# Peptides against a protein of PDB entry 7RZF: the designs that were tried, part 238

Target 1, 358 residues: chain A of PDB entry 7RZF
Amino acid sequence: PFQEEHLKQLYKIVPIKDIRNLYVTFPIPDLQKYYKSNPGHYLGHLIGHEGPGSLLSELKSKGWVNTLVGGQKEGARGFMFFIINVDLTEEGLLHVEDIILHMFQYIQKLRAEGPQEWVFQECKDLNAVAFRFKDKERPRGYTSKIAGILHYYPLEEVLTAEYLLEEFRPDLIEMVLDKLRPENVRVAIVSKSFEGKTDRTEEWYGTQYKQEAIPDEVIKKWQNADLNGKFKLPTKNEFIPTNFEILPLEKEATPYPALIKDTAMSKLWFKQDDKFFLPKACLNFEFFSPFAYVDPLHCNMAYLYLELLKDSLNEYAYAAELAGLSYDLQNTIYGMYLSVKGYNDKQPILLKKIIEKM
Target 2, 358 residues: chain A of PDB entry 7RZF as posed
Amino acid sequence: PFQEEHLKQLYKIVPIKDIRNLYVTFPIPDLQKYYKSNPGHYLGHLIGHEGPGSLLSELKSKGWVNTLVGGQKEGARGFMFFIINVDLTEEGLLHVEDIILHMFQYIQKLRAEGPQEWVFQELKDLNAVAFRFKDKERPRGYTSKIAGILHYYPLEEVLTAEYLLEEFRPDLIEMVLDKLRPENVRVAIVSKSFEGKTDRTEEWYGTQYKQEAIPDEVIKKWQNADLNGKFKLPTKNEFIPTNFEILPLEKEATPYPALIKDTAMSKLWFKQDDKFFLPKANLNFEFFSPFAYVDPLHSNMAYLYLELLKDSLNEYAYAAELAGLSYDLQNTIYGMYLSVKGYNDKQPILLKKIIEKM

## One batch from the design tools (peptide; made by RFdiffusion4, then SolubleMPNN)

Design b2_p23_4_s1 (from b2_p23_4, 10 letters changed)
Fold by OpenDDE base, seed 5:
Formats: C-alpha cells, structure tokens, sequence
Structure b2_p23_4_s1 (fold): chain B 358 residues (1-358), chain A 23 residues (1-23)
C-alpha cells in the first residue's frame, strides 16, 4: 500500500552495535497464492547466489560487501517485500550508490536472459531434497507451525507447500522483475556514522534515523543501469543428488571402521552406517608426504599450496553447499587432510573436481 | 536453508529496519 511519496526513499539508521548494513527493498504484490511456482524464490536464488558471476562475487571483488542475502519477505496484508540485504565494508559504506547500481545491473541481466526453466528445476530439486530429509520437528512446534500455515495452504498441501515447486511460471517471474525498479526502491543504510545526524526516533526501540528522498539524478542513474559483462547466470549445479537409495546393511557390518584395503601406498577403512540410514557419506583422506614438515620452507610451500587449492575450489563451494555437500582441506604435520561430507550420490563428482585442481 | 529463501543477516536489526520502513 505504498503511495508514490513512500517510494524512492532513503533511511539512514543508527545501530546499537557497530555494524554496517544496506537494505534495498521493493514493495511487491502478495504472491502467497502462487506458492506452487514461487517466483520470488526463483529470483532470491539468483540474486542471492554466491557463485562466479553472481552479484555477491562482484561486490566482494570490489571490497564493498562481505555477505549478501536476497528474497521475498511477508509484508502487511496484501503486499510483500523483495529485499536485498548486504553487510557493508567500511569502503562499501562510501559506495552505496554504486553497490545499488550493481544490483540493478544484475537485475537487468536477469531481464535480458529471461526466466530459465532449468533454474526453476534446480530450485524444485533442491527443495525436494530439503523436504525429503527434513529433520523430525518436535510435535508441539510442528503442530503450531502447521496451524499457522493452514491460513495460506490447503490442508492436503500444508506439509509440502513450503518446499515443493510444481509450476514454472515465467510470466510471474517477469512480473516480479518488473517491480524491482529504481522508481519502486526503498533503501535503508545502517551505520554508526549517522550518529548525531538523525532527526527521527523509532518508537519501540528508540532507534535514531533520518529519512530523505533519493535524488532524481541517482534514480535516473540506476534506471540507466547497463549490462555489466561480469554478471552471468550460475552454471548448472552438478552436485544436486538424484539417487537416494540406501544400501542394505551388510551381514558382516562392523561396529567400527574395518580395514578393507591394505597396500604399500594406501590403507582404506570403511564403516557402514548402522544408525542413521541416510544416503550420506563421510570421506576422509590423509595424505602423507615425507617433505611436508622437513623444513620451514617446505612447510610454507605446503601452506601456500593449500591456500591456492582452496582458492581454486571456491567456484564449487557454494554449489556444493546448496546441494548438501561440503569439503574441508587442512595442512597436517604429515601432509594434507581432505574431507568430503554430505549426500553420497554426487560426492564422486566433487572429489573429482578437487583432484583435478590438485 | 532453502535456496532463495530470504534469511536476514541480523534478525534483530531486520525487525528495527522493518518497523522504520513501515512507519
């Protein structure tokens, strides 16, 4: 229910804590009825993406932003917000206009590429995984949550409605993208640097703030956001599990790791899960090198090598995390330690990528 | 966390900002 006078506003807010945050907000229609397609979720996935060519990756490369989140939030009755929230560096606080320009450049990239069915399918698949392996909630909390969401979803769908995407609706994605424009923006900047420069006080918390109109020249600058060639859609997430088969417990399953391979160059221990019965695995590798700790030079080289390896793998880290995979790399006194954890189905793919970078 | 689900960086700060933006 924002009138034109409530749009294109900047709020400068004084926090209690020494934090720097930026909120770029857009009023959007109530999309609750479109939960089966969830166009705000699609856009939140892309805008909040952390992979190469993402908004966050570019803003980090500038040294302006540490973290970024994006997506739809419930508003008052009859509308929602789309929010892009970032943690600002000290330098980023000086470049808020340029940060927001980059946001609009990324949004313009999304308009230019149009809605992608494969991205929707990835969101669908990721949500299906999350639903399938949702931890058992405590009965009281679960019943209260269900009671709350019954206002929004049919009874038959209440358990699944938050997770299961069913309908690709490019028209609704475009409709939301059309609301993500500079003329509809409401910006909040949170910083202690605004202390003593405010003229209003929030009633509940006593938070001091100032409200001002964003200059028309700045709005026009954002409206003329071009395509930034650094922004790209994410690549297909190859780590999303598709096979959830749990192998039967072997008759000779040991309660402890058993040595299943013993060679001059390698030992392999294996323990089957006998407790959780999840399609998950933990792969742990210890690499031994006689040179790893022989002298300070070799130690420093081993450290540098691992840092370079981690940097080279950073392109996969977010996609792996989204798919419920993780990896860890550590220096040891004997060499290197590698751990791969999560859903077992795509662990070989992640492991292969790690090995290819080694 | 579901992909594309909005999770505030600071929930307490988010509540304050939301109150200010809705004022």
Amino acid sequence: as target 1 above (358 residues)
Amino acid sequence: MLPGEYTPLDEELEEIVERILLS
Scores: peptide ipSAE 0.494, ipTM 0.926, DockQ to the pose 0.725
Fold by OpenDDE base, seed 1:
Structure b2_p23_4_s1 (fold): chain B 358 residues (1-358), chain A 23 residues (1-23)
Amino acid sequence: as target 1 above (358 residues)
Amino acid sequence: MLPGEYTPLDEELEEIVERILLS
């Protein structure tokens, strides 16, 4: 649907709010018929990844971007968009060309590595988890959503079609990746810094903007994006749950936490879930140290220690979150608090990672 | 959040940007 005249365009948009955003968009074919393989989600997972060697990690390290999202979006009839959207820092606003260069370097890395079946399998597994434990939406909202989905999926698959990946299609991944090229790019930059520099007004909202062609020299720079050695595929997510067994409620289950271990160095309380019946657990640890708050120096040291610990664990945070695990670390007046929450199956792995960094 | 699901950072802004890009 986009003619050549609509490609390689830059839009400078004045927001009402004091926000800075970058949208890097690509027109792509309608992928609805490929829902079983969902190549756009595969690419969105990798491009939007937040782990070490990700696009976001590099852009954050430069102080240019706060957050990044990527994926496919429905467009007008007969086509879709692939969008990479970032929240820009003030410094990032000055480096938009370089940010987009890094995007194309990451995309080039994905081309060089080729489609990975293990990444597809992780997406499949994560989607299966999300489907299995999808919170009961409000019936009215759910029925309306299903009614919309019925137009796209067979009735038998409607409940699962959004979540179930069935077919690894490297050819379709490559096909979409081939659309993510500088010659197909449409860029929008949102910033108040464009106030008074616009020549168009959007009809519905009265938003002021300017449209201009991206210079051929800039397009060529992006076309010549090399392999940046800082970009790496993510490691396998070790936190994805595979066991969803719910243990039967014990006959002696107490409505409140029971003390199950009492030693000179530790007390352990346990309560079995009697309400939710989910394969989830909450592990809470209070660490007591006589040195934690003995004086201001020790207090500051305890604070610094916890900040360093959090920083050292940041490599696991995103993978844990994707897998439905979370952790929290806080200073307390007596020492430190640790919480691990989510699916119980891989909590021991996350807990071990935390302890190894302590 | 599903892997690779596109969730706008700002839904209101996204609508405006989409309208401009489709104009």
Scores: peptide ipSAE 0.489, ipTM 0.928, DockQ to the pose 0.718
Fold by OpenDDE base, seed 2:
Structure b2_p23_4_s1 (fold): chain B 358 residues (1-358), chain A 23 residues (1-23)
Amino acid sequence: as target 1 above (358 residues)
Amino acid sequence: MLPGEYTPLDEELEEIVERILLS
């Protein structure tokens, strides 16, 4: 639907709010018929990844971007968009060309590595988890989503189509990647800094904007995006639950936490879930140190230790979140508090990773 | 959020941007 004249365009948009955003958009074919393989979601998962070696991680390290989202969106009839949307810092607003270069470097990395079946499998597994628990968690907007889905999927598949990946289609992934090229790009920059520099007005909202062609030199720069050695595919997510078995309620189960271990160095309380019947657990640890709060120096050292520990765990934070796990670390007057929450299956793995960093 | 699901950072802004991009 877009003609060549609509490609390689830059839109400078004046927002009402004091926000800075970048939209890097690509027209792509309608992928709805490929919902079983969902190549756009595969790419969105990788491009929108927040782990080490991700696009976001690098752009954050430069101080240019706060947040990043990537994925497919419905367009007009017969096509979709692939969008990379970022929240820009003040510095990032000055480096938009370089930010987009990094996007194309990451996309080039994806081309070089090729489609990965294990990544597809992780997406499949995560979607299966989401599907299994969607009704129990009563997600907001469920009704509105169903109404939209009814237009696109067979009636028998409506409940599952958005979640259940069935087919690994590397050919379709490559096809979408071939559309994510500088020659197909449409860029929107949103900033108040464009106030008084616009020549067009959007009809519905009265939003002021300017449209200009992206210079051929800039397009060529993006086309020649090399491999940036800082970009890496994510590692396998070790935290994805696979066991959802709910243990039967023990006959001796107490309505309150029972002391199940009492030693000189540790006390352990346990309460079985008697209400929710979910394959989830909450692990709470309080660590006691007689030195944690003895003087201001020790307090500051304990604080710094915890900050360093948190920083060292950042490599796991996103993978844990995707898998429905969370952790929290806090200083206490007696030492440190640790909590691990979410699906119980892989909690021991996350806990081990935390302890290894301590 | 599902892996690779696009969720706009600002839905209102997204609508405006989309209208501009589709104009």
Scores: peptide ipSAE 0.489, ipTM 0.924, DockQ to the pose 0.722
Fold by OpenDDE base, seed 3:
Structure b2_p23_4_s1 (fold): chain B 358 residues (1-358), chain A 23 residues (1-23)
Amino acid sequence: as target 1 above (358 residues)
Amino acid sequence: MLPGEYTPLDEELEEIVERILLS
């Protein structure tokens, strides 16, 4: 357990690689016994969310952060950490205090909204999908992993415990949120800009660092984090698959795509899966325009159109990815290519969203 | 990737940072 003297510390670390990272860490209780509710994963899902109104979306809009991850990690001696880790831009490195302020504003938003059962249900459903379609792990790695897990879970639950959420525990979510406070923070900033400004060396790797107390004024600024109106809870993920039925192979199934529709304006080819037997599909669309490559101007306009289309679809990209859906849009010499891949159940929803933006 | 599963951006860096934070 960290004593008060170990809290509110800033570590400036010199990396070997030319990277800029920020770690905002909070010591939390051991949550292992709460694996059925997994409140740290609930919070990690929201804090690490990439959709509109997310922490990352706002920090990207400022030009301060490229990527963000958040969640619980096992610690030593029966405690855990909650970590928010970001890849910093050069500008973001100058605004670390403000970045952390935004983190506390988002956390304050989560406190104000309170635990949401629907968010827990989405996590449960996503985990169930991931479990159902988990690739067969290599036997040796799996055995070693199981042996480690047996220390934490009942034998009957060892195979499922990492994936199956069973209990919505708003009290535990609130308990973890109560640990995500400025008075409990430990910050690490990783940048080559600290070279020659360090006074300590890590024993194992020889990494140079400096430890400083975070000024009380800065802690107070973070404690007074207001509700930033830009932060919003994510919308419900409409792309999460619920139907995993595999249609039987048709008697007339061909080993190659068959032309099933031929019109003056469209051709449709279909091939049924005869190999993988997964509830997945690949939808590929080629759009032909006689204007796409008439001249350099039209080519540039087609490119610009596609970039604008991609930008307009960004609001769905992360939610689709979480649900095991992806899309791709490319310019072709004939016009445009669209692909939609993943679980077939919600592909029509994603396709509709794409078409509505076209 | 499970929702809310913490995956380090750089695992090697994370190990170093953790060692420093736990020292």
Scores: peptide ipSAE 0.499, ipTM 0.927, DockQ to the pose 0.714

Design b2_p23_4_s2 (from b2_p23_4, 7 letters changed)
Fold by OpenDDE base, seed 5:
Structure b2_p23_4_s2 (fold): chain B 358 residues (1-358), chain A 23 residues (1-23)
Amino acid sequence: as target 1 above (358 residues)
Amino acid sequence: MLPGEFTPLDEETFEIVMRILLS
């Protein structure tokens, strides 16, 4: 539990590695008992989102941040932290106050919109997918992990408690959002630029750091964070699988790809999975154009086209990734290569979106 | 890790930061 004197503090830390990181941290109540609703997961999903109108998208557009993660972390007994961690650019290191202002603007947007049940449902569905297809853990490690968490969860729920969301609790989401305020902030900046400017040493690693109070004027600027019109809630993720049916192995299934369609304009090969039995597919498309490599101009045009196509698809990349889908686009000497991989259920939706942008 | 759970960008640095923040 932090007293008021421990809040509104800035830590300047000298790393061992050549990294520039920002940690914006908030003490929050222990939410372990609310694992069925997991309000910190809801907020981490939104704050850490990478889609259009996200915090990361705006901070990247400014050239200040490369990556961002957000969520709850266990603290000492009786409290947790909500943490926003970003990788800073050299320019971002000079704009930490403004970066944190944007964080509070995004948090203010979340307050203004209020808790969204559909977002909770997406988190629930994503977690259900992750649980259903959890990789087989080694028995010893799995047993030790279960034993370690038995004190938090009923025995009957231990296997599912980390993944299955069951209860939408807007009151708890609002409660956590109410803790994400400038008056509760503890900031750590990690950069080699603080070398020789520190006055404290961490005992375990010998890490040099400086602690200082955040000026009241800066706290007030963050408290007065208004709505930034660039911030928007994510759109509904259309790529989340709902059908996990595995089709029976066909009687004529071949151990190699079989030619199932042969036309003047297309050939189609198919191989059914006979080993993994997962509701996943790999779609590979090779497009042939006699003009793709005819001269340097056409090659450059084909390259430019693909770069523009990739840029136009970037709005779907994160949502697809969250849903366990991926795509790849490459230039070839004969034209273009497209690959779509992951859960088969929503692959047609992603493929359609790609084709619509082509 | 599940989307929405906090995974630090650098685990080693995060451990040091947390020690400093909890000191």
Scores: peptide ipSAE 0.520, ipTM 0.921, DockQ to the pose 0.726; fails the geometry check
Fold by OpenDDE base, seed 3:
Structure b2_p23_4_s2 (fold): chain B 358 residues (1-358), chain A 23 residues (1-23)
Amino acid sequence: as target 1 above (358 residues)
Amino acid sequence: MLPGEFTPLDEETFEIVMRILLS
């Protein structure tokens, strides 16, 4: 267990790679026994969310952060860490205190809203999808992993324990949130800008670093983090698949796309999957416009239109990605190309959202 | 994100950071 002397510390680390990373870490109790509820995953899902009103969305809007991940990690025996890791911009490196303030504002928002059962259910459903379609791990790695996991899980649950959420435990979520406080923080900043400004060397890799106490005034600033009105809980992810039924191969299935609809305004080709037998589909749309490539002005307008369309769809991009859906929009010589790929169950929902923005 | 496990942005750097934080 970290004593008070190990808390409220800042580490300035010189990387080998040319990276700028921030690690905001909190010591938390060992949550392994709570694998069925996995409160750290719940919090990691929200803190690491990329949708509107998320921590990352706000930090990106300021030009300070490119990417953000959050979650629990095993530490030494008897404790874990909750970690928020961000990729810093050059400007973000100058605003680390403010970035961390925004993190505590978001955490305060999570406290104010309280644990949400629907968010837990989404995590459960996402994990179930990931488990169901988990690629076959290499046998040697899998056996070694299982051997390690057997120390922590009942034999019957070893294969599923990492993925199966069974119990909504708001008390445990609140318990972890109560550990995510400025008084418990350990911060690491990784940047080449600290070269020649360090006084310690890590024993294993020879990594140069400096350790310093975070000033009490900074801790107090973070403790007084208010509710930032820009932060909101995510909306429900409507793209999470729930139906994984695979339709039987039709007797008339062709090895190539068959024309199934031919009209003056549209042609539709269809090919059933005869190889992979996955509950996935690829929808490809080519839109033809006689105006798309008539002159440079029209080409530029078509490009601008597509960029605006993409921007208008950004609110769905992350939720779709989490649910194993993707879309692509491209300009063509003839007009526009749209592709929707992934699990077939919720593709109509995503397609409808795209069409509504067109 | 893979379910349940924190995946750092850079694994190698993360291992170094964790060693420093655990020292």
Scores: peptide ipSAE 0.524, ipTM 0.917, DockQ to the pose 0.578
Fold by OpenDDE base, seed 1:
Structure b2_p23_4_s2 (fold): chain B 358 residues (1-358), chain A 23 residues (1-23)
Amino acid sequence: as target 1 above (358 residues)
Amino acid sequence: MLPGEFTPLDEETFEIVMRILLS
């Protein structure tokens, strides 16, 4: 448990690596007993969201942050941390106060909207997918992990407890949100720019750092974080698979792609999976245009077209990735290549979105 | 955010940061 003297502190840390990171941390109660509701995961999902109206989207638009992650982490016995970790640009390093202000504005937005059951359901569904299709871990590592988990979960739930959400607990979400306040913040900034400006040395690694109190005026600025109209809750992820049926292998299935459609304008090749037996598909499209590379002008136009198309699809990229879908768009010497990969259930939805932007 | 526990952007740096924050 942190006393008041440990709160509202700023740590300036000199890394060994050439990195610029910000850690905004909050001490929170031990939430282990609430694993069935996992309010920290709910908040981490939203705070770490990358879609339109997200915290990261705004911070990227300003050129201050490259990536952002958020969530709960075990601390010492009897408490946890909620952590927001960002990769800072050089410019972002100069705007840490403003970055943290935006974090509190987003948190304030979450308070204003209140807990959303549909977001919980989305987290539940995503976790169920992740659990169902978790790659086989190496047995030794898995057994050691399970042994550790047995201390926290009933034996019958040990395999699922980390992934399965069962109970929507808005009260616990609000409780954690209430801990995400400026008066409870502990900030660490990691940058080589602090070299020669430190006064302490970490005992184990010899890492040089400086600890200072965050000025009361800065804390007050963060406490007065208003609702920023740029922040919005994410839209529902339409790409989350719900059907995991694996079709039986056809008797006539060939080990190589078979031509199943041949027309003047299109050829379609199909191969059923005979190896992995996953509810996944890979859709590959080659578009041929006699105009794509007829001259340098057309080549440049085709390039620009694809860049614009990619930009127009960015709104779906994160949601697709979370749902285990991916797409790729490339210029080819003959035109354009499109690939859609991942769970087959919602691939038609993603493909439709791509085509609608084309 | 991926399902599961908080995964830091750099694990080595995170370990150092956590040691400092817990000191």
Scores: peptide ipSAE 0.529, ipTM 0.920, DockQ to the pose 0.548
Fold by OpenDDE base, seed 2:
Structure b2_p23_4_s2 (fold): chain B 358 residues (1-358), chain A 23 residues (1-23)
Amino acid sequence: as target 1 above (358 residues)
Amino acid sequence: MLPGEFTPLDEETFEIVMRILLS
């Protein structure tokens, strides 16, 4: 556990790589015993969310941050860290205080809204998907990992403990949120811009750094973080698969795509999976327009249309990605190509959203 | 977002940062 003297500290670190990273860290209690509820994962999901009204969306809109991740990490014995890590732009490096203010505004929004059981359920469902389709680890690595996990989990739960959420514990979520305060912060900024401005050297790698106390006035600014009306909780992710049933191979299944619909306006080809037996599908649509490439003007209009369509679909992109769905839109010499790939269960929902924007 | 523990943007840099933060 960190003493008060270790809190409210800023570390300026010179990297070997040409990177600009910010780490906003909070010491938290050891939550390992609460793996069934995993409150840190819940908070990491929200803080690291990339959808409309997210922390990242606002910071990107200002040109300060490229990417953001958040979550819990094991620390030393008896404590953990909650970490928010961002990739800073050159401009963002000049606005670190304001970036952290926005982080505390978002955290304040989470406090104001309180723990949401539906968000927990989404995390549970996403983890169930990830567990079910976890890549087969190499036996040696897997055995070593399991041996390590056995120190923390009952033998019967070792295989599932990292993924299965079982208990919604709003009290634990609130407890962790209460630790995410300015008075408990430890900040690290990683940038080559600190070269020649450091006074300490890390023993193992020789990394140069400076440690300084965060001014009380800055801490107070963060403590007084108000609700920013731009921050909103994410909407429910409609794309999370829940049905993983694999349909039996039809007796008449062909090893090649079969024409199952032929009309004046459309042809439909279908091939059942006879090899992988996954609850996944690939939907490919070719739209033909005789006007798409008639002249440069029409070509440019078709391009602009597709760019506008992509922009209009951006609100679904992250939610689809989280759910293991993807879409692709491309101009073709004949018109437009659309592909929808991933788990088949919610593909119709994504397809409907795409069509509604077309 | 992957289930489980925090995954840093750069693992090597994160290791150094954590070492400094824990010193």
Scores: peptide ipSAE 0.520, ipTM 0.915, DockQ to the pose 0.562

